# Ledger of designs, part 78: peptides against a protein of PDB entry 3ZN8

Target 1, 125 residues: chain A of PDB entry 3ZN8
Amino acid sequence: LEEYDKIQKKMEDVMEGKGKLTLRDVYAQIIALRKMGPLSKVLQHIPGLGIMLPTPSEDQLKIGEEKIRRWLAALNSMTYKELENPNIIDKSRMRRIAEGSGLEVEEVRELLEWYNNMNRLLKMV

## One batch from the design tools (peptide; made by RFdiffusion4, then SolubleMPNN)

Design b2_p22_4_s3 (from b2_p22_4, 12 letters changed)
Fold by OpenDDE base, seed 2:
Structure b2_p22_4_s3 (fold): chain B 125 residues (1-125), chain A 22 residues (1-22)
Amino acid sequence: as target 1 above (125 residues)
Amino acid sequence: EEEERKRKAALLQLIFDFLRKE
């Protein structure tokens, strides 16, 4: 709970323009979510989410859980400098991360694209 | 507590929306 509150506070600071979301913050969030159990259990702990989002099928939940696992593998293969400043990740670094994590380069690119989209959304608020 | 819940929901929605694009 304390680790979760620290992550939430940092997200608030980012939303208020007081901070920058890094891949280290993303890593901490994924770990916090995994401590709650499978994605299905996490969704059950969020009252009102079932009203805002269609209930995912069991297959969609499995796909989601596997994708989170792959992202953790990629994040574990990054350097501290890359986690703090993901914009330095060029094609060479991306290939190294993919090889080190046993992922396709496209999966690492997808994680970085998601991160970039998240930062764009945070700047619009 | 309600604002924290909305923030949690928003984060999960972003993860979920990303998962839906596949």
Scores: peptide ipSAE 0.121, ipTM 0.621, DockQ to the pose 0.341
Fold by OpenDDE base, seed 1:
Structure b2_p22_4_s3 (fold): chain B 125 residues (1-125), chain A 22 residues (1-22)
Amino acid sequence: as target 1 above (125 residues)
Amino acid sequence: EEEERKRKAALLQLIFDFLRKE
């Protein structure tokens, strides 16, 4: 619970313009979520989620957990400099990360696109 | 608390929307 609250506070600080979300922050968040248990268990701890979001099917949760595991493999294959400044990740770096993680280059691109979308949303809130 | 819930829900929705496109 304390680790999740720290990550949430950091996300709030980023939303308030007090910081920038990095892939290091994403990594820390994923690790904290995994310590809380399966994604289904994490969702149960979010009050009002069932009112705000449709309850994901069991199959959607399994897909989500697998995607998170694959993203962790990609993140583990990044350098500290890349985690702190994901914008330096060019095509050559993406290929290295993909090869090192056993992923397709497209999956690494999808992670980076997701990260960029998160940063856009955080700037709008 | 409501704003925090909305922020959490938005983040989760974005994750789920991304996963549903796969």
Scores: peptide ipSAE 0.122, ipTM 0.628, DockQ to the pose 0.278
Fold by OpenDDE base, seed 3:
Structure b2_p22_4_s3 (fold): chain B 125 residues (1-125), chain A 22 residues (1-22)
Amino acid sequence: as target 1 above (125 residues)
Amino acid sequence: EEEERKRKAALLQLIFDFLRKE
């Protein structure tokens, strides 16, 4: 419970622009979202999303949930140092993470690319 | 409170947009 509260507070600080988003923060958010239930239920709690985005098909929701599970496997295979500073993840580390998670190296690369894009976007807001 | 909700929504939207791109 104490670790969960610390993670939530850090996430609030990052969302307020007071901190740098890390993969640890991403991991914590994915876990929090999964506790709310299926991706469909999570989307219902986002105000205005139904106006800005078409409702995903059932197949798209299943694909999304599978992708979240795969990302969690990758994140669980990372070291604390990698989660806090993803920029240290080179080709050798990506291969280790992929092997440890049962993913393709390309899937790990996609996760890191997404993180980099998101972190850039958050700096612009 | 509205700004916090918008920021939480934006991050969830980013996660969702990425999940939809595949």
Scores: peptide ipSAE 0.109, ipTM 0.625, DockQ to the pose 0.406
Fold by OpenDDE base, seed 5:
Structure b2_p22_4_s3 (fold): chain B 125 residues (1-125), chain A 22 residues (1-22)
Amino acid sequence: as target 1 above (125 residues)
Amino acid sequence: EEEERKRKAALLQLIFDFLRKE
């Protein structure tokens, strides 16, 4: 719980433009969320989410959980330097990460694209 | 505290929205 609060605070600092989101932060957040239980339970702990978003179907939750598991495999195959500065991940690194995680290179690319898009959005807030 | 919860929810919402869009 204490680690989760630290991660949340860091995410708030990032949202305020006081910090940079790294893949290490993403990893820590995913681990914290998983400790809370299934994605469905996590969503129940988010006030207002059930009002602003239609409750995802059980199938959508299952797909989301599987995607998170795959992304965790990729993150577990990254070096500390890559987690702290994902911009260094070139094609060679992506291939290594994919091979080490049992994923397709496209899935690793998707994670990195998601991260880049997230950082762009966070800078606009 | 409520604004902080809204920001936390928004960030989690962003993560989940991106996870669901793909």
Scores: peptide ipSAE 0.112, ipTM 0.611, DockQ to the pose 0.367; fails the geometry check

Design b2_p22_4_s4 (from b2_p22_4, 12 letters changed)
Fold by OpenDDE base, seed 5:
Structure b2_p22_4_s4 (fold): chain B 125 residues (1-125), chain A 22 residues (1-22)
Amino acid sequence: as target 1 above (125 residues)
Amino acid sequence: KEEEEKRKAALLQLIDDFLRSE
């Protein structure tokens, strides 16, 4: 918890003053989440937290982990400009990213759609 | 612009440190 909290605080400090979410921000969140791994499972067993935290099945956790792993592969295949400005990713860029990451183009599109939806949501807050 | 570049650099460093942490 201590290490995770330190990372989160530093990330918040860096993101302070940013007017928009980028895929770099998404990347940072994903790796932070993955590092918690076993710790998050322990937290779910703390009295009082179990009612507030989702209780996914082991199979659901596995599916989620695989999805995250695939998205990380896509992110690792993006250029710096694409990570900072995902809106520049056109069909040609999506195809390149998919080929470089071993994913289907549709999976890359899904990631971008998720990002766009998050950005729209954040603008409403 | 200068402040934005500093934030970007700091974020990249944070990610790098995280990935390399034991």
Scores: peptide ipSAE 0.097, ipTM 0.550, DockQ to the pose 0.046
Fold by OpenDDE base, seed 2:
Structure b2_p22_4_s4 (fold): chain B 125 residues (1-125), chain A 22 residues (1-22)
Amino acid sequence: as target 1 above (125 residues)
Amino acid sequence: KEEEEKRKAALLQLIDDFLRSE
């Protein structure tokens, strides 16, 4: 819990602020979620909280973890300019990112599509 | 520019902490 609070504070300092989501913000959020992994498992064993928390199958957890690892690899292969302004990422940049991260171009596209969808939702709220 | 550099430094620290935790 204490470690999580420290990560949250660092994340808040890095985030650009309310109303604009960047891939830098996404990166920080993914890190925070991964740090909460063990804590979420502990909370699931507390009576009453297990009903509120989803209990995915082991296979679903593995698939999700692998997807997150792949997205982190892609994010680590981006420049600061790309992380702050993902809209500049063209086909050439996607290919570079994919090659640098050992991913398929389609996986990088999936990450960008997810980001675009999140931004659309945030603009509607 | 100074604020941007501070944010970049904070991000690098976050990355370092992440890598050390795995």
Scores: peptide ipSAE 0.094, ipTM 0.539, DockQ to the pose 0.044
Fold by OpenDDE base, seed 3:
Structure b2_p22_4_s4 (fold): chain B 125 residues (1-125), chain A 22 residues (1-22)
Amino acid sequence: as target 1 above (125 residues)
Amino acid sequence: KEEEEKRKAALLQLIDDFLRSE
């Protein structure tokens, strides 16, 4: 919980425009959330959000768990510079990351696309 | 304050969507 609180504060700073969201931050958040359980349970502990997230089915949880493992493998195969600045990841770097993580290059591309979309959204909110 | 909570929720939702994606 203490580790999660530190990560949460970092995320708050990013959301306030006081920091930069990196893949390192995403990695840390995934690890913390995985330890705490489903995000729906995390959100219910945050006063004032008032957001009800649907509870995933057992099959969806299993699929999600596998996805988490795959993405963690990709993140663990990145250098610190890549985690801090994902925009430097070119085709050669994507291939290396894919090979190192046992993933398809397309899966690495999807992760980067997700990050880019999230970063864009954070700048708008 | 309300805007901050909305921002937090949005970020958490994005992460949740990512984790639950196929």
Scores: peptide ipSAE 0.152, ipTM 0.641, DockQ to the pose 0.394
Fold by OpenDDE base, seed 4:
Structure b2_p22_4_s4 (fold): chain B 125 residues (1-125), chain A 22 residues (1-22)
Amino acid sequence: as target 1 above (125 residues)
Amino acid sequence: KEEEEKRKAALLQLIDDFLRSE
C-alpha cells in the first residue's frame, strides 16, 4: 500500500489532469492495474467475494497480462506528442511504433482503436 | 519541448520502477 501511494503521488506530479483522455492516462491505468494484480489475487481468496465476483479464469488472466505487456511496449515506442495527441498517429508513425516495439502493425492499430472507443464513451458521459 | 521530454522521461522512469518492483 505504501509503494502504491508513492507511485500514485508521483504519477499525479507527472500527469497534468487535462480533461481529455490521452495515452499517458492509459499508461497510468495500466500501471495501476498491474499494481493491483497481487491485491486482486488476495481478494480472490476472501471467502464470499468469490461467489459475488466471477473471477476470470487463470488462462484469461494470462492472456490479459500478455496483451498489457505488448501495449506497454507500443506506448514506450511513442513520442510525447503522440502520447498526448494519439490522433496524429498516421500509418507511417504506426509502422515505426510497431517496429520499435516488436509488434505487428495490427496490434498497434488495436490499441489505438481501443483508445478511440474509450474517448467516444467518455464524451457521452 | 524540453519540458515535455523531461515529463516523458519521468513517466517512463516511473513505469520502469513499477515494473521492477517486487
Scores: peptide ipSAE 0.097, ipTM 0.546, DockQ to the pose 0.039

Design b2_p22_5_s1 (from b2_p22_5, 14 letters changed)
Fold by OpenDDE base, seed 2:
Order: structure tokens, then C-alpha cells, then sequence
Structure b2_p22_5_s1 (fold): chain B 125 residues (1-125), chain A 22 residues (1-22)
């Protein structure tokens, strides 16, 4: 609970433009969401929310879960310096991360592109 | 064995990056 509150406060600071989103923050958020896994399933069974959220097919949920697992493998193959400053990740670092995580270099590039897009959106708010 | 060598190399790089941050 305390770790969750620290993550929430940091997300608020980032949304207020007081902070920078890092891949360390992304990692912490993914871990928090995975710990809430049972609660998320319970919320999907609430009759009022299922009408507003198109229930992703079981196949779409599996694809999304696999993608998150692959991104976690990439994040676990990064250094602290890379997690705090993803902009230092060059082609050599991307290849090392890919090899260490069992991913294609393109999948690591996709994660970094996603991060860059999120960080651009946060600067527009 | 190659996976263990890669993990050891990654750990050495992590240790180096952590020393630069101190």
C-alpha cells in the first residue's frame, strides 16, 4: 500500500509538470497493476463498467499480457542509468537489452518509441 | 553457459553505472 501511494504521488507530480516520467516509473506502474490483477478481474464483472468498456476478447487480453511480460523482460535488462534516462539508449545498448531479454531489437525500439510518445503527451498537458 | 555470461556482463555494466551515479 505504501509503495502504491508513492507511485500515485509521483504520477500526480508528473501530470502537474513537476516531474519527468522515466522507465523506472513505468516499471513500478506495471508491477503495481499486476499486483491488482485479481481486483481488475473483479471490476470487469461489475455490470455497470462492462457496458462502457468493450470487454477485450480473451485473445486480446492474452496478447496484451504477453506484450507486458516482454516489456518487463526488457526493463529488467536495463541499468539504473538507462531506466532514469532512456534517451542514452543507443543501438549498442538496445542490442544488449534485446539479447539479455530474449527479444528482437525492434521490440526494444517499440518500447522506447512508446515511452517517447508518452513523454511528449505529458509535456502538452 | 552463454546466458550466464550475458547476465554477468549485464551485472558488470550495472555496477559501473551505479558507481557513476554516486
Amino acid sequence: as target 1 above (125 residues)
Amino acid sequence: EEKKRQAALLQMIRDFDEQELK
Scores: peptide ipSAE 0.221, ipTM 0.747, DockQ to the pose 0.019
Fold by OpenDDE base, seed 5:
Structure b2_p22_5_s1 (fold): chain B 125 residues (1-125), chain A 22 residues (1-22)
Amino acid sequence: as target 1 above (125 residues)
Amino acid sequence: EEKKRQAALLQMIRDFDEQELK
């Protein structure tokens, strides 16, 4: 819980423009959410939140979990420098990450594109 | 063999990136 609170505070600082979201932060957040795995299910069972969020089908949840697992494999195949500054990830680094994680280069590209889009959105807030 | 080679290569690159940050 304390680790989660630190991550949330850091995310708030990023949302306030006081920081930059890195892939290290994304990694930490994913790990925290996975550690809270039962709590995320509990949040889905909170009356009112579940009505506003389309309950993903069990199959969609499994697909999402598999995607997160693949992204974690990619993140685990990155260097600290890459995690802190994902913009340095060139085609060579991307290929290495893909090979190291057992992913297609396109899957690594998708992760980086997601990250870039997230950072663009955060800069607009 | 190939997985070990890939792991060693990744470690070399990590070490290189860490040295560049110093």
Scores: peptide ipSAE 0.294, ipTM 0.807, DockQ to the pose 0.019
Fold by OpenDDE base, seed 4:
Structure b2_p22_5_s1 (fold): chain B 125 residues (1-125), chain A 22 residues (1-22)
Amino acid sequence: as target 1 above (125 residues)
Amino acid sequence: EEKKRQAALLQMIRDFDEQELK
């Protein structure tokens, strides 16, 4: 819970324009979520969510978990400078990250695109 | 062997990035 609260505070600071979301923050968030156990179990304990949100199928949860595992492999293959400043990741760095993580270059590109979209969204709030 | 080469390359780049941060 304490690690989660630190991440929430960091996200609030970014939404207030007091900070920048980095891939280090994304990494910390994924690790915190994994420590809480399967998101399905966490969501099942929130009263009313089971009525308002279609419970993702067990298959969708497995696909999501595998995608998160693959993204963690990519993040573990980055340098601290890359995690702090993802904009420096050129084609050469992206290929190295893919090779080091056992991913396709396109999967690393998708992670970076997701990050860029999230960072744009947070700046518009 | 290739995994060792990839790990060595990653370490070289980490060392370079750390030198630029100083």
Scores: peptide ipSAE 0.275, ipTM 0.797, DockQ to the pose 0.019
Fold by OpenDDE base, seed 3:
Structure b2_p22_5_s1 (fold): chain B 125 residues (1-125), chain A 22 residues (1-22)
Amino acid sequence: as target 1 above (125 residues)
Amino acid sequence: EEKKRQAALLQMIRDFDEQELK
């Protein structure tokens, strides 16, 4: 619970322009959410999400959980410098991360693209 | 065994990154 509150405060600071979202923050958030239970239970605890989003099928939940596990493998294969500043991840670093995590290079690219999009959105709010 | 080798390689790279920051 204390770890979750720290992550929420960090996200608020980033939305207010007082901080930078890093992959370390993403990692911490994923771990905190996983400690709360399966993705299905986490989604049930988000007020209003059940009204705005169709209830995902069991298969969609399994696919989402697998994707998160794959992203955690990629994050665990990054250096501290890469986690703090993902913009330094070039083609060589991306290949190393993919090889170390057992992922395709395209899956690592997808994670980085997701991060970049999220970081842009948080700066615009 | 391979996972341990990969973890050791990653640790060496992390140690190098920390030395560059000093």
Scores: peptide ipSAE 0.355, ipTM 0.849, DockQ to the pose 0.020

Design b2_p22_5_s2 (from b2_p22_5, 13 letters changed)
Fold by OpenDDE base, seed 3:
Structure b2_p22_5_s2 (fold): chain B 125 residues (1-125), chain A 22 residues (1-22)
Amino acid sequence: as target 1 above (125 residues)
Amino acid sequence: SEEERRRALLELIEEFRRKELS
């Protein structure tokens, strides 16, 4: 719950233009979600919003768990500078991260692309 | 409103979660 509150505050700050989403934030979010379970279940307990959230199927949960595990490995192989400034991650850094995490370079690239998309989304809101 | 801002934030968080599962 403590980590969740920190993540929520961080996202609020970013939405207000007071901050930037980093891979450190992504890491914290992944850890918090693993502890709390599916976010959709958590959000369903928040009253007064009237939002219907889809529940992932068992297969989707399994796929998600594997993807999360792989992304955690990648994140654990990044330096603090890379986590704070993912834009510095070039081909050489991606290869190092991939080798250190047991992933393909393409998987690391996918993580970074996902991050970039999420960061863009936060700036649009 | 505060409620509208909260809803927007929650929707964003859920999108983040969905992408983690995709």
Scores: peptide ipSAE 0.020, ipTM 0.498, DockQ to the pose 0.251
Fold by OpenDDE base, seed 1:
Structure b2_p22_5_s2 (fold): chain B 125 residues (1-125), chain A 22 residues (1-22)
Amino acid sequence: as target 1 above (125 residues)
Amino acid sequence: SEEERRRALLELIEEFRRKELS
């Protein structure tokens, strides 16, 4: 819990323009979230919130968990420079990452696209 | 400072990375 709070605080600093969201930041956040478990499972135990929040099906949770595992494999296959500066990842780097992680190149591309979308969103905040 | 914050974040990330790989 304390580790998660530290990560969240640093993420807030990034959102305030005190840094740039990197894939290393994403990695840390994913790990922190996994340690705490799904937020939905935590929130469902809070009286009143369980009624207001849609509960994802067991199948949807499994699909999401598998996607996260695959993305973690990709992130573990990246160099420090790539994690800090994802924009340097070209086709050759994507192929290497895919091969190292057991993913399709398209899955690595999807991760990068997701990152780019999140980064754009954070810049708007 | 901003640099100190960046270093602190990197240290946290590296700690999590080591834990995940262990």
Scores: peptide ipSAE 0.026, ipTM 0.480, DockQ to the pose 0.048
Fold by OpenDDE base, seed 4:
Structure b2_p22_5_s2 (fold): chain B 125 residues (1-125), chain A 22 residues (1-22)
Amino acid sequence: as target 1 above (125 residues)
Amino acid sequence: SEEERRRALLELIEEFRRKELS
């Protein structure tokens, strides 16, 4: 939970314009989430919420977990500079990352697009 | 493809060289 608090604080700082969200932050968040387990399980421990929130099927959880694993592979294949400054990732870097992670270039692009969207959202809030 | 793998490896090597020189 302490790791989650740190990540949340980081996100709050970014939303307030006190910092920037990096892929390093994303990596940390994914690791923290994996340690806690599926969000559905976490929410089930909160009285009353387990009844109101639809729990994803086991199959959906597995699919999501696989996607996260693939993204982690991509992140693990990035250099420190790329993690800190994802904007430097060009087509050449994407190809390298894809090959290093066993992913398609399109999957790496999807990860970066997701990151960019999240970063935009944080800046708007 | 084999070509893509070769390119990726060459790029990686180049990046390490740049890091050593910087």
Scores: peptide ipSAE 0.038, ipTM 0.511, DockQ to the pose 0.017
Fold by OpenDDE base, seed 2:
Structure b2_p22_5_s2 (fold): chain B 125 residues (1-125), chain A 22 residues (1-22)
Amino acid sequence: as target 1 above (125 residues)
Amino acid sequence: SEEERRRALLELIEEFRRKELS
Protein backbone atom coordinates (compact mmCIF):
# COMPACT_ATOMS: atom_id res chain seq x y z
CA LEU B 1 0.00 0.00 0.00
CA GLU B 2 2.84 2.36 0.78
CA GLU B 3 4.50 1.74 -2.57
CA TYR B 4 1.19 2.21 -4.35
CA ASP B 5 0.55 5.53 -2.64
CA LYS B 6 4.05 6.71 -3.44
CA ILE B 7 3.77 5.95 -7.14
CA GLN B 8 0.28 7.46 -7.38
CA LYS B 9 1.51 10.67 -5.80
CA LYS B 10 4.40 10.89 -8.23
CA MET B 11 2.08 10.17 -11.14
CA GLU B 12 -0.18 12.99 -10.04
CA ASP B 13 2.75 15.38 -9.76
CA VAL B 14 3.92 14.54 -13.27
CA MET B 15 0.42 14.68 -14.74
CA GLU B 16 -0.16 18.11 -13.25
CA GLY B 17 2.94 19.37 -15.01
CA LYS B 18 2.79 17.64 -18.40
CA GLY B 19 -0.76 16.38 -18.56
CA LYS B 20 0.43 13.43 -20.70
CA LEU B 21 -0.04 9.76 -19.93
CA THR B 22 2.67 7.45 -21.27
CA LEU B 23 3.06 3.69 -21.31
CA ARG B 24 5.72 4.09 -18.64
CA ASP B 25 3.01 5.51 -16.42
CA VAL B 26 0.79 2.57 -17.34
CA TYR B 27 3.56 0.13 -16.48
CA ALA B 28 4.11 1.69 -13.07
CA GLN B 29 0.40 1.61 -12.34
CA ILE B 30 0.09 -2.06 -13.29
CA ILE B 31 3.02 -3.03 -11.08
CA ALA B 32 1.56 -1.11 -8.17
CA LEU B 33 -1.84 -2.74 -8.61
CA ARG B 34 -0.34 -6.23 -8.78
CA LYS B 35 1.48 -5.70 -5.53
CA MET B 36 -1.75 -4.71 -3.84
CA GLY B 37 -3.70 -7.60 -5.30
CA PRO B 38 -7.26 -7.37 -6.57
CA LEU B 39 -8.78 -3.99 -5.75
CA SER B 40 -11.95 -5.67 -4.57
CA LYS B 41 -10.02 -7.54 -1.89
CA VAL B 42 -8.28 -4.38 -0.79
CA LEU B 43 -11.54 -2.46 -0.58
CA GLN B 44 -13.14 -5.26 1.42
CA HIS B 45 -10.79 -4.43 4.27
CA ILE B 46 -12.09 -0.87 4.39
CA PRO B 47 -14.94 -0.56 6.87
CA GLY B 48 -18.24 0.22 5.19
CA LEU B 49 -17.15 -0.59 1.63
CA GLY B 50 -16.80 -4.37 1.76
CA ILE B 51 -20.52 -4.90 2.14
CA MET B 52 -21.33 -2.99 -1.04
CA LEU B 53 -18.78 -4.56 -3.38
CA PRO B 54 -19.38 -7.82 -5.20
CA THR B 55 -16.62 -10.38 -4.91
CA PRO B 56 -15.34 -11.53 -8.27
CA SER B 57 -15.20 -15.25 -8.89
CA GLU B 58 -11.89 -17.06 -8.83
CA ASP B 59 -12.16 -17.55 -12.58
CA GLN B 60 -12.64 -13.84 -13.18
CA LEU B 61 -9.59 -13.06 -11.07
CA LYS B 62 -7.49 -15.57 -13.01
CA ILE B 63 -8.58 -14.12 -16.33
CA GLY B 64 -7.71 -10.62 -15.16
CA GLU B 65 -4.32 -11.69 -13.84
CA GLU B 66 -3.48 -13.45 -17.10
CA LYS B 67 -4.39 -10.36 -19.12
CA ILE B 68 -2.20 -8.15 -16.94
CA ARG B 69 0.66 -10.64 -17.21
CA ARG B 70 0.44 -10.50 -21.00
CA TRP B 71 0.39 -6.71 -21.04
CA LEU B 72 3.44 -6.61 -18.79
CA ALA B 73 5.27 -8.92 -21.17
CA ALA B 74 4.47 -6.56 -24.03
CA LEU B 75 5.55 -3.49 -22.06
CA ASN B 76 8.81 -5.17 -21.05
CA SER B 77 9.52 -5.79 -24.74
CA MET B 78 9.17 -2.10 -25.64
CA THR B 79 12.03 0.38 -25.87
CA TYR B 80 12.07 3.43 -23.63
CA LYS B 81 11.40 5.56 -26.69
CA GLU B 82 8.27 3.53 -27.42
CA LEU B 83 7.13 3.66 -23.79
CA GLU B 84 7.52 7.45 -23.77
CA ASN B 85 5.96 7.95 -27.22
CA PRO B 86 3.59 5.07 -27.98
CA ASN B 87 2.43 6.82 -31.16
CA ILE B 88 5.69 5.80 -32.89
CA ILE B 89 4.77 2.11 -32.62
CA ASP B 90 4.06 1.08 -36.20
CA LYS B 91 3.29 -2.36 -37.61
CA SER B 92 6.95 -3.39 -37.64
CA ARG B 93 7.49 -2.35 -34.03
CA MET B 94 4.24 -4.02 -33.00
CA ARG B 95 5.35 -7.29 -34.58
CA ARG B 96 8.74 -7.10 -32.86
CA ILE B 97 7.08 -6.48 -29.51
CA ALA B 98 4.69 -9.38 -30.05
CA GLU B 99 7.50 -11.76 -31.00
CA GLY B 100 9.65 -10.64 -28.10
CA SER B 101 6.84 -11.12 -25.60
CA GLY B 102 5.44 -14.35 -27.04
CA LEU B 103 2.10 -12.68 -27.79
CA GLU B 104 -0.11 -12.31 -30.82
CA VAL B 105 0.10 -8.99 -32.64
CA GLU B 106 -3.58 -8.50 -31.87
CA GLU B 107 -2.87 -8.56 -28.14
CA VAL B 108 -0.28 -5.81 -28.51
CA ARG B 109 -2.75 -3.85 -30.62
CA GLU B 110 -5.35 -4.23 -27.89
CA LEU B 111 -2.97 -2.74 -25.33
CA LEU B 112 -2.23 0.23 -27.58
CA GLU B 113 -5.90 0.75 -28.30
CA TRP B 114 -6.64 0.73 -24.58
CA TYR B 115 -3.91 3.31 -24.05
CA ASN B 116 -5.22 5.53 -26.84
CA ASN B 117 -8.74 5.39 -25.44
CA MET B 118 -7.51 6.23 -21.96
CA ASN B 119 -5.47 9.15 -23.29
CA ARG B 120 -8.51 10.52 -25.12
CA LEU B 121 -10.60 10.32 -21.96
CA LEU B 122 -7.96 12.13 -19.93
CA LYS B 123 -7.88 14.98 -22.44
CA MET B 124 -11.63 15.41 -22.11
CA VAL B 125 -11.61 15.62 -18.31
CA SER A 1 10.53 21.67 -11.12
CA GLU A 2 8.59 19.75 -13.76
CA GLU A 3 11.77 18.08 -14.96
CA GLU A 4 12.68 17.00 -11.44
CA ARG A 5 9.23 15.49 -10.95
CA ARG A 6 9.51 13.66 -14.26
CA ARG A 7 12.90 12.25 -13.34
CA ALA A 8 11.63 11.11 -9.96
CA LEU A 9 8.79 9.20 -11.59
CA LEU A 10 11.08 7.63 -14.17
CA GLU A 11 13.47 6.50 -11.46
CA LEU A 12 10.62 4.92 -9.54
CA ILE A 13 9.34 3.15 -12.65
CA GLU A 14 12.81 1.81 -13.40
CA GLU A 15 13.09 0.51 -9.85
CA PHE A 16 9.78 -1.30 -10.24
CA ARG A 17 10.90 -2.76 -13.57
CA ARG A 18 14.07 -4.14 -12.02
CA LYS A 19 12.10 -5.70 -9.19
CA GLU A 20 9.60 -7.23 -11.59
CA LEU A 21 12.34 -8.80 -13.70
CA SER A 22 14.25 -10.16 -10.70
Scores: peptide ipSAE 0.033, ipTM 0.476, DockQ to the pose 0.049

Design b2_p22_5_s3 (from b2_p22_5, 13 letters changed)
Fold by OpenDDE base, seed 2:
Structure b2_p22_5_s3 (fold): chain B 125 residues (1-125), chain A 22 residues (1-22)
Amino acid sequence: as target 1 above (125 residues)
Amino acid sequence: LEEERRRELLRLIEEFRKKELE
């Protein structure tokens, strides 16, 4: 609970133009979500959302969990400087992260693209 | 194949250490 509330406050601050979303914040958020249990159980406890969203098939949930696990492996292969400043991740750093995490370079690129899109979205709200 | 991958990873780690000291 306390770690999740800190992440939510930081997201609110970033939406207000106070600070920057980092990959360290993404890492902390993924860990907090995993501690809450299956996202399906969390969504079922939100009044009104659990009734209107098509429950992802059990297979879609497994695919999503495996993707998150791969992204955690990539994040664990990053340095503190890369986590705080993802914009320094060049092709050489991206290849090192991929090789160190056992991922394809494209999977690391997809994570960075997702981060860039999320950081743009939070600045527009 | 595995030995070449290991050598390339070690090279990338060393290049990375140099860039962090710069």
Scores: peptide ipSAE 0.116, ipTM 0.605, DockQ to the pose 0.017
Fold by OpenDDE base, seed 5:
Structure b2_p22_5_s3 (fold): chain B 125 residues (1-125), chain A 22 residues (1-22)
Amino acid sequence: as target 1 above (125 residues)
Amino acid sequence: LEEERRRELLRLIEEFRKKELE
């Protein structure tokens, strides 16, 4: 709970222009969500939400969990400087991160693209 | 194959250490 509240506050600070979303923040969010268990189970316990949200199939949950696991491997292969400033990650750094995590360079690129898109959206709010 | 991957990883780590000292 306390780690989740810190993340929410940081997201609010970023939306207000008082901060920057980093890959360290993304890492902390993923870890907090994994400690709480499947968000789908938490949402199913909220009266009225369990009827309106399509429950992801068990297979879709597994695919999403595997993608998150792969992204965690990439994040664990980054340095603190890269996690704080993902914009410094060049092609050479991407290749190192991919080889260190056992991922394709394309998967590391997709993570960085997702981060860049998310950081753009948060700056528009 | 596995030794070449290991040599490449070690090279990439060393190139990275040089760039973090700059």
Scores: peptide ipSAE 0.119, ipTM 0.611, DockQ to the pose 0.017
Fold by OpenDDE base, seed 3:
Structure b2_p22_5_s3 (fold): chain B 125 residues (1-125), chain A 22 residues (1-22)
Amino acid sequence: as target 1 above (125 residues)
Amino acid sequence: LEEERRRELLRLIEEFRKKELE
């Protein structure tokens, strides 16, 4: 609960332009969502939310969970400076992160692209 | 091949640790 409230406040601060979304914030969010795993299933049973979101197939959920697990491995292979400032991650850093996490360099690039897109969206609100 | 990859990874880790202390 306390970790989730810190993450929510950080997202509010970023939307207000008082902060920057970092990969450390992304890591904390993924960990909080994993701790809430049973509660996220309860939220899917709230009448009215399930009508607006096509429930992913069980196979799509498994693919998504595996992708998140791979991204956690990449994040665990980053330095503190990289987590705080993902824009410093060059080709050499990406290769090190990929090798350290057992991922392809393209999977690390995809994570960074996702982060960049998310950070752009939050600055447009 | 695996030993060379491991040595390269260790060198890259050490290079980045040094740059973090500067």
Scores: peptide ipSAE 0.119, ipTM 0.601, DockQ to the pose 0.017
Fold by OpenDDE base, seed 1:
Structure b2_p22_5_s3 (fold): chain B 125 residues (1-125), chain A 22 residues (1-22)
Amino acid sequence: as target 1 above (125 residues)
Amino acid sequence: LEEERRRELLRLIEEFRKKELE
């Protein structure tokens, strides 16, 4: 609970332009969500959400979990400087992260693209 | 194949180490 509230406050500060979302913040969010248990169980316990959101198929949940696991491997292969400033990640750094995590370079690119899109959305609020 | 991948990984680690010292 307390770790989740710190992450929410950090997201609010970023939306207000008082901060920057980093890949370290993304890592902390993924770890906090994993501590809360399967997203399926969390969503099932929210009254009224089970009526508005089709319960993701078991296969969609497995695909999402595998994607998160791969992204955690990539994040664990980054340095502190890269996690704090993902914009320094060039093609050489991206290839190192991919090889260190056992991922394709394209999967690391997808994570960085997702991060860039999230930062763009948070700056538009 | 595995030895070439290992040599490439070692090169990438060393290139990274140089860039973190700059």
Scores: peptide ipSAE 0.122, ipTM 0.624, DockQ to the pose 0.017

